# Peptides against a protein of PDB entry 8OXM: the designs that were tried, part 61

Target 1, 371 residues: chain A of PDB entry 8OXM
Amino acid sequence: FKAEFRLAGGVNLPKIIDCVGSDGKERRQLVKGRDDLRQDAVMQQVFQMCNTLLQRNTETRKRKLTICTYKVVPLSQRSGVLEWCTGTVPIGEFLVNNEDGAHKRYRPNDFSAFQCQKKMMEVQKKSFEEKYEVFMDVCQNFQPVFRYFCMEKFLDPAIWFEKRLAYTRSVATSSIVGYILGLGDRHVQNILINEQSAELVHIDLGVAFEQGKILPTPETVPFRLTRDIVDGMGITGVEGVFRRCCEKTMEVMRNSQETLLTIVEVLLYDPLFDWTMNPLKALYLQQRPEDETELHPTLNADDQECKRNLSDIDQSFNKVAERVLMRLQEKLKGVEEGTVLSVGGQVNLLIQQAIDPKNLSRLFPGWKAWV

## One batch from the design tools (peptide; made by RFdiffusion4, then SolubleMPNN)

Design b1_p12_1_s2 (from b1_p12_1, 8 letters changed)
Fold by OpenDDE base, seed 4:
Structure b1_p12_1_s2 (fold): chain B 371 residues (1-371), chain A 12 residues (1-12)
Amino acid sequence: as target 1 above (371 residues)
Amino acid sequence: MPSLGDLIAAAR
């Protein structure tokens, strides 16, 4: 370890450390405190298994379908070390950085990211109709620009085309694997893009197994497929390469049902792995900028858990685990809303749900569904 | 609280 560390900003003050490996290579790492990295570590292991299944299948191997992974080492229930994803940028940083974001550079006459957020926060407690109308106004005055990522990074037309395909394949693979695992929508800062490969890295995997549906503002999309995510695919959007890569990924997941169910069952019943949504975690994930002042860290998590009988907790946990496992089995059978769908039918439904402005308008404004 | 992505952005 080098003697120097940098503070990454924020209340938890994570430490960026540089380490020299036994191979003489320098590696940057992020040390998080006051955070449980066990869920991230478990999800990375499941992604590695999904990658193994995708590499065994000829059709997904030919398409180079993979979900990008990073190393996570939990040190305690409240601390761990993350691999620094070198050569990546958050999609949100590229798109909506306050000073030099792509929206400001390419669309200087559109609404600012702040104006869009303000408009959507003002209607957060309003009807679905009012949310939809304001979301459509925001979308009309905040046009997608993510096509420019590949155009800025890859000046050669042949390289540009290959990298746009790599991006589209990465979105497709992560969307379908993320749907199967119930990751839901992803905050725009929790999706990194690699500046050399154009592949996505999903970070901060604190919501899994459809626990996003029980948030104070429930998730309404199966995965993030917002207008900028689609714009990065180029002129074909969700049609052609993206759809075919989703279908081929879903075929492998459905054909690997027994393996996936066995792995997830072991994880759901692991007493060392808390995947359930805690109310404090739910509040943290959907905090308003205005609410940052009132959460004194002095709410001992200890005082509210003490009154449920241990037997009622275990019975409630087992019933939630069983429901999650049943829903996973339904997804892997192509059961949507009580109907059995083909792979093409299921993928089509998921794409339509993910791009529907009515679903997007109902998401938590902090996650910026207009980006 | 900033997301892990916000921390990565601030450290670039």
Scores: peptide ipSAE 0.180, ipTM 0.809, DockQ to the pose 0.067
Fold by OpenDDE base, seed 1:
Structure b1_p12_1_s2 (fold): chain B 371 residues (1-371), chain A 12 residues (1-12)
Amino acid sequence: as target 1 above (371 residues)
Amino acid sequence: MPSLGDLIAAAR
């Protein structure tokens, strides 16, 4: 380890540490404190298993379908080390950086990212109709620009085309695997893009197994497929390569049902792995920037009253785990809303749900569904 | 609170 560290900022003050390996290679690492990285570590293990299944199938192997993974080493219930995703950028940083974001550069006459956020925050407590109308106004005045990522990074037309395909394949694989695992919608800053491969890296996996549906503002999409995410695919959008890669990924997941259920069952019943959404975590994930001042953690709520019988907590936990397993089994059978769908029918339903502006308008404004 | 992505962006 180098003797020096950098602070990444924020309330938790994560430390960036540079390490020289026994191979003489320098490796950057992020040390996160006051956070449980066990869920991230578990999700990375499940992604590695999904990648193994995708590599065994000839059709998904030929398409190079993979979900990008990174190393997570939990050190305690409140600390761990993450691999620094070198050569990546948050898609939100590329798109909506205040100084040089792609929206500001390519669409200088559109609404600013701040104006869009403000408009959507003003209607957060309003009707679904009012949210939809304001979301459509925002979308009309904030046009997609993510196509320019590949155009800026890859100047050679043949390389550009290959990287756009790599991006589209990465979105498809991560969307379907993410849906199966119930990752739901993803905050725009918690999706990294590799500046060399154009592949996505999903980080901060603290919401899984559809626990996003029990947030104060429930998720309404199976995965993030916003207008900029689609624009990055180029002129074909969700049609052609994306749809076919989703179908081939879903086919492998459905054909691997027994393996996936067995792995998830072991994880859900692991007493060392808390995947359930607690009220404090739910509030934290959907906290307003303005509310940062009042949540002094009065962690002095006396530990005395939560002697609710260990039996009732355990029975409640087991019933939630059973419901998660049943829903996972339904997804892997193609059961949607009580109907058995083909792979193509299921993938089509998921794409339509993910791109529906009525669903997108209902998402938590902090996750920027217009980006 | 900032996302892990916000922290990564700030550290670039």
Scores: peptide ipSAE 0.253, ipTM 0.851, DockQ to the pose 0.070
Fold by OpenDDE base, seed 5:
Structure b1_p12_1_s2 (fold): chain B 371 residues (1-371), chain A 12 residues (1-12)
Amino acid sequence: as target 1 above (371 residues)
Amino acid sequence: MPSLGDLIAAAR
C-alpha cells in the first residue's frame, strides 16, 4: 500500500488507495465506509457463475457473451474495498456531465440534463398520465447521443464496428442476467463503460431479487434499455445483434435452471446475507439531493421496542425468500404474467417493457429514464 | 450521498 490516500469527496469520504501488487502492478482501490458491500460481493460471485455457464455454451462463447465483474472485499457490515475499474467511466459522466457531457456537446439546443430532471421532479407526485406527457416532452427535447461514445474512442472504422458490437453484446448479456437476478437501481452512475473494450460494468448491486419493486417509487422496467443505451448500439437499435444476444443468454440461463435456483437458494437463506430492502435503505435510494441537510437521525434510540417476535420476522423473511425463488423459477421457465413464453417471446416482452415510455415515465426521477 | 459512480467520476 502507498502511504498516501485520496478522498473521493462526499459525506462518507471514501478513500482511494493505491496498492502495488506482488506482480509490481499498481492497483487503485476504493475503501467505502458506511455501506454494506456483502451484497455486491455475493452478486459478483453470481455473475462469475453466470459467466461460467455462458463460456460452457458454444453459441454464447463464440459471441463472447460475458457480464463484466469487479473485485469486492467486504471488511464489515459497514465497510469494504472495491477494485477500481481502471479505464471505465460512468455512462452518466459521459452523457450528462454538466461541463462537457455528450448531450451538451452534440445537442446544445436540447434541454439541459438539469432542465430534464427539474421537469420530471415537478411531476413526481402527479398522475401517470401527467408523468407520461412530461416524459414525452423531455424525450422530444433531449435526443440520444450515446452513438458518439464509440465514434470518439475508436477512430478506425473496423475497430469502431467491433467495439460497437462488444457494447451491444455487453448490454444484452448484462440485461438478461440482471433481469434473471432481479437487479435494480440501474441509474446512469451505477453503469460504467470501459473506454477500451466498450463493455459495461454494473456497480452498486444493492438492489437485487426484484427489491426495486418495493421502493417508494417502484421500478417498472426489467433492465436499463433507455434511448441512449439503444443509441450506442447504432442504427439497428434493439434489433439484430442485441435481440439475438439476449435470446442466446436467456437460452443458457433457462437451460441452467437447476444450477441457478440452487445457488440463489443458498444465498437467500444465508443468515450473513441481508438482501431484503429495509425502509431506511429504500428512503436513502430515493432521497432528493436537497433533503441531505435535515436528516440528522435524531433517532432517539429509546422507546419503540417493537419486539416483533423473532419468530414473526423469520416467518416474514422465509415468505419473501420463497416468493423470490418462485419468481426466479418462473423467469427460468419463461413464465411471464401467467403465460409460458418461448425464449424469443420472453426476450421480446422484456425488450418491449424496457423501452415502453409509459414504464420509463413512472421511474424515480433520479434514475434519469430520459437518458 | 454521492453514488459509487459519482465517486469514480470525481477520482478520474
Scores: peptide ipSAE 0.240, ipTM 0.850, DockQ to the pose 0.065
Fold by OpenDDE base, seed 3:
Structure b1_p12_1_s2 (fold): chain B 371 residues (1-371), chain A 12 residues (1-12)
Amino acid sequence: as target 1 above (371 residues)
Amino acid sequence: MPSLGDLIAAAR
């Protein structure tokens, strides 16, 4: 390792380190402290398995349908090393950076990202009807600009077209696999885009197995398919390449049902893998930006009092694990709301749920559903 | 060169 490190910024002050391998190559790594990377590591292994299934199928292999993965090495319950995703940027940084974000550059007369967030925060405790009306006003005055990402990065028209296809395929593959695994917390900072490949990298996999539905503000969409995500696909939007890639991904997942269930079952019953949503994690994920000042809970959680009967905890855990497995089995059978759907019917339902402004308006304002 | 252990210890 080099003797010097850099700080990546943010609350947990992750350390960027450079390592020289035995091959003489420099490799950048991110060391996170005060963060449990075990869930990220497990979810990356599941994504690698999904990629293996997608590579075995001729139709998905020919389309290069893959989820971008990164290496995770958990070092403790509160620390680990991540592969540095070199040449990636958070989609939120590109779109809604306060200084030079694409919305400000291409739509200077629209509402600012701050104005949009403020309007949605003001109605956070209001009715669903009031949230919907304000969300529609925000959407009308904050028009999508993500098409400009590929236009800025890829000046050659043939390369531009290929990269827009790579983007659309990446969104489709990650959306369907993310839905099957119940991946939540898909806010604009948890999705990176590769500036060279136009593929998405999903980070911070700490909300999985539909645990986003038990947050104080429940998640109401199966994946992120917001207006900017769709705008990046170009003029066809969700129709054509995206839909077809979703259908082909879903077909492979459904045909691999037994393998996926077996893997997830082993993971859900692993006593070292805590995937359940706890109240403190739920509060942290949906904290208001204004409340950041006072709650440094020095949770000196004194280890003493959690001698609650191991039997009642185990029974409650097993019932949650069973429900997760049942819901995963339903998804892989195409069972939605008690009805068995075809691959095309299931994919259509998921797309409609993900783009529905009524579902989007109900999300936590920090998710930025208008972006 | 700091060991991986030293980097972990300094990230605690």
Scores: peptide ipSAE 0.000, ipTM 0.435, DockQ to the pose 0.031

Design b1_p12_1_s3 (from b1_p12_1, 7 letters changed)
Fold by OpenDDE base, seed 1:
Structure b1_p12_1_s3 (fold): chain B 371 residues (1-371), chain A 12 residues (1-12)
Amino acid sequence: as target 1 above (371 residues)
Amino acid sequence: MPSIGDLIAAAK
């Protein structure tokens, strides 16, 4: 390791450290403290398995359908080392950076990202009708610009076309696998894009197995497929390449049901893997940026575990694990709302749910569903 | 708390 480190900004002050491997190669790493990286590590292992299944199938292999993975090494329940995703940028940083964001550059007369957030925060406690109306006003005055990512990065038309296809395939693969694993909606800062490959990297996997549905503002979409995410696919949007890649990914997942269930079962019953949503984590994930100053998460480990009988905690945990496994089995059978769907029918329903402005308007405003 | 993405953005 080099003796010097840089601080990444933010409350947890993660340390960027450069290390020289035994191979003489420099590698940048992110050392995160005060956070449990075990869930990220587990989800990366599940993604690697999904990639193995996708590579075994001829149709998904021909399409190069993969989920981008990164190395996670948990060191303790509150610390670990992440691989630095070199050559990636958060999609939120590219789109809505205050100084040089693509929305400001390409749409200078639209609402600012701050104005959009303010409007949606003002209606956060309002009716679904009021949220929908304000969301539609925001969407009308904040037009998608993510098409310009590939246009800026790839000046050659043939390369541009190939990279736009790589992006579309990456969104499709991550959306379907993310749905199966119950990742739900993803904050725009928790989706990285590779500036060379145009592939997505999903980070901070602290919400899985549909635990986003039990948040104070529940998730209402199966995955993030917002207007900018769709705009990055170009003129065809969700039709053609995206839809076909979703269908082929879903086909492989459904045909691998037994393998997926067995692995998720082992993970759900692992006493070292806490995937359940606790109230403090739920509040933290939907905290206002303005309220960050007062709630120091004194995760004082000394807050008395109320001696709920170990039996009642275990019974409650087991019932949640069983419900997660049953819902996973339903998804892998194509059971949606009590109806068995074909792969094409299921994928169509999921796309419609993900792009529905009524569903998007009901999301937590902090997750910026208009981006 | 900043997402890992916010941390990556702040570290660039």
Scores: peptide ipSAE 0.018, ipTM 0.495, DockQ to the pose 0.069; fails the geometry check
Fold by OpenDDE base, seed 3:
Structure b1_p12_1_s3 (fold): chain B 371 residues (1-371), chain A 12 residues (1-12)
Amino acid sequence: as target 1 above (371 residues)
Amino acid sequence: MPSIGDLIAAAK
């Protein structure tokens, strides 16, 4: 390892370290402290398996349908080492950076990202109707710009077209795989884009198996398919390439149901894998910027009250695990709201749910559903 | 060279 480190920024101040391998190659790594990377490591293994299934199928292999993965080495319950995703940027950093974000550059007369967030925070405790009206006003005055990512990075028209296609395929694959696994917390900082490949890298996999639905503000969309995500696909939007790639991904997942169920079952019952949402994690994920001032960690909550009867905890856990497995089985059978759908019908329903402004307007303002 | 253990200890 080099003697120097850099800070990546953010709340947990992760350390960027450079190491020289036995092959003489320099490799960058991210050391996270105060963060449990076990769930990320497990979800990366599940993604690698999904990639193996996608590579076995001729139609998905020809389309190069993959979910991007990174190496995770959990070291403790509160620390680990991540592969540094070199040449990636958070989509939120590209789109809504305060200084040089694409919205500010290309749409200087639109609402600022701060104005949009403020308007949505003001209605956070209001009716769904009031949230919808304010969300529509925000959307009208904050127009998509993510098409400019590929235009800025890829000046050659043939390369530009190829990279826009790679992006669209990456969104489709990650959306369907993420839906099957119930991946939540897909805010604009938890999705990276590779500046060379235009592929997405999903990070911070701490909300899975639909645990986003039990947050104080429940998640109402199956995946992130917001206006900027769609704008990055170009003129066809969700039609054509995206839809076909979703259908082909869903077909492979449904045809692999037994394998997926068996592996998720083993993971859900692993006593070392805590995937359940706890109240502290829920509070942290939906903390308001205004509430940062007074939460002194007076959580000297004595370790004593967690001696709730092991039997009642086990019964509650088993019931949640069973419900997750049942819902996973339903998804893999194409059962939505008690109806069996074709692959095309299921994919269509998921797209409609993900783009519905009524669903988007109900999300936590920190998710930035207008981006 | 700091060990991975030293880097973890310094990240606490």
Scores: peptide ipSAE 0.000, ipTM 0.440, DockQ to the pose 0.032
Fold by OpenDDE base, seed 2:
Structure b1_p12_1_s3 (fold): chain B 371 residues (1-371), chain A 12 residues (1-12)
Amino acid sequence: as target 1 above (371 residues)
Amino acid sequence: MPSIGDLIAAAK
């Protein structure tokens, strides 16, 4: 390792470290403290398996449908090393950076990202009707700009077109696989875009198996398909390439039901894999920006193991795991809202749910559903 | 060179 490190931005101030391999190659790594990377490592293995399934199928292989993966090395329950995704940027950094975000550059007369966030925070405790009205006002005054990502990065028209297709395929694949796995917390900082491939890299996989639905503000969308995400697809939006890639991904997932269930079952019962939502994690994920100040966790967690009878904890855990497996099986059978759907019907329902402004307006303001 | 342990300790 080099003696110098850089801080990455964000609350946990992860350390960027350059490592010289035994091959003499420099590799940038991200060292996270105060974070359990075991969940990320497990979810990356599941994504690699999904990629193997997608590569075996002729239709998904021809479309180059894949989820971008990165190396994770968990070192402890509170630390690990991530492969630095060189040549990636958070979509939030491109779109809503305070200094030079694409919204500010291309739409200088729209609401600022801060104004949008403030308006949605003011209604956070209000009715769903009031949230919807303010969300619609925000959306009217904050128009999508993500089309400009590919236009800025790819000046050649043929390359631009190919990269826009790569982006659209990446969104489709990650959306469907993310839905099957119940991946949550898809805010604009947890989705990176590769500046060379235009493919998405999903990071911070700590909300899986629909645990986002049990947050204080429950998640109401199956995946991120916000206006900017759609704008990056170009004029066809969710129609054509995106829809077909979702359908082909869903076909492979449904046809791989036994494999996916077996793997997820092993993971859900692995005592080393803590996938359950806890109250502290829920508070951390939905903290108010104003509350960032004084929670010095002087959690002296004194090991008052409240001896809740180990039997009651185990029974409660097993019942949650069983419900997750049942819901995964339903998704893989195309069971939505008690109805068995075709692949096309299921994908259509998921797209409609993901773009519904009523669902989007109910999300936690930190998710930035207007972006 | 800092050990992986030193890097972990410095990340705590």
Scores: peptide ipSAE 0.000, ipTM 0.432, DockQ to the pose 0.034
Fold by OpenDDE base, seed 5:
Structure b1_p12_1_s3 (fold): chain B 371 residues (1-371), chain A 12 residues (1-12)
Amino acid sequence: as target 1 above (371 residues)
Amino acid sequence: MPSIGDLIAAAK
């Protein structure tokens, strides 16, 4: 290990460390404190399994459909080491950085990211109708720019086209795999883009199995398919390559139902794997100021021992696990809202739900649904 | 060289 470390910012001040391996290669690592990385480690194993299934199928293999993975080493319930995703940037940093974000550079007359956030925060406790109206005003005055990512990074037209295709495939694969696993908290800082491959890396996997639906502001979309995400696909948007890659990914997931259910069942009943949303975690996820300001939460955790009988906790846990498995089985059968859909019908419904401005307007403002 | 434990302790 090098003697120096860097801070990655954020409330938990994760430390970036450089390690020299026995192979003489430098490897950057992120050390997180106060976070449970066991969920990230488990979800990475599930993603690796999904990748194995996608590589076995000829149609998904030909399309190079994969979800990007990173190494996670949990060291305790509150600490671990992450592989640093070298050559990646958060999509939020590229799009809405205060200094040089793509929205500011390409759309200087649009609302600032701060103005958009402020407008949506002002209506956070308002009706769904008021949220929708303000969201539409924000969207009208904050136009997508993510097409410029590939244009800036890939100057050769043939490379540019290949990388835009790689991006579109990565969005499709991660969206469908993420939906099947019920992955939530897909805000713009939890999605990295690789500057060399144009592939997405999903980080902070602490909201899975549809636990985003039990947040104080419930998640209303199956995955992030916001206007900038779509703009990065180019002129065809969600049509053509994206839709076909979603359908082929969904086909592989549905055809692998028994394998996926067995793996998720083992994980849900692992006593070392806490995937359930607790009230404190739920509050923390939707009270995080994204801004660097030192809100020291003096969480005086007065340990009011709610001695709920251990038996009632176990019965509650088992009922939640059973519900998650049932919902996973429904998704893998194509059951949506009590109706059995074809792969194309299910993918179409998910795309429509993900792009619906009524669903997007209901998200927590920190999710930045206008980006 | 700091231990991984020291790096974690310093990240707390």
Scores: peptide ipSAE 0.000, ipTM 0.403, DockQ to the pose 0.035

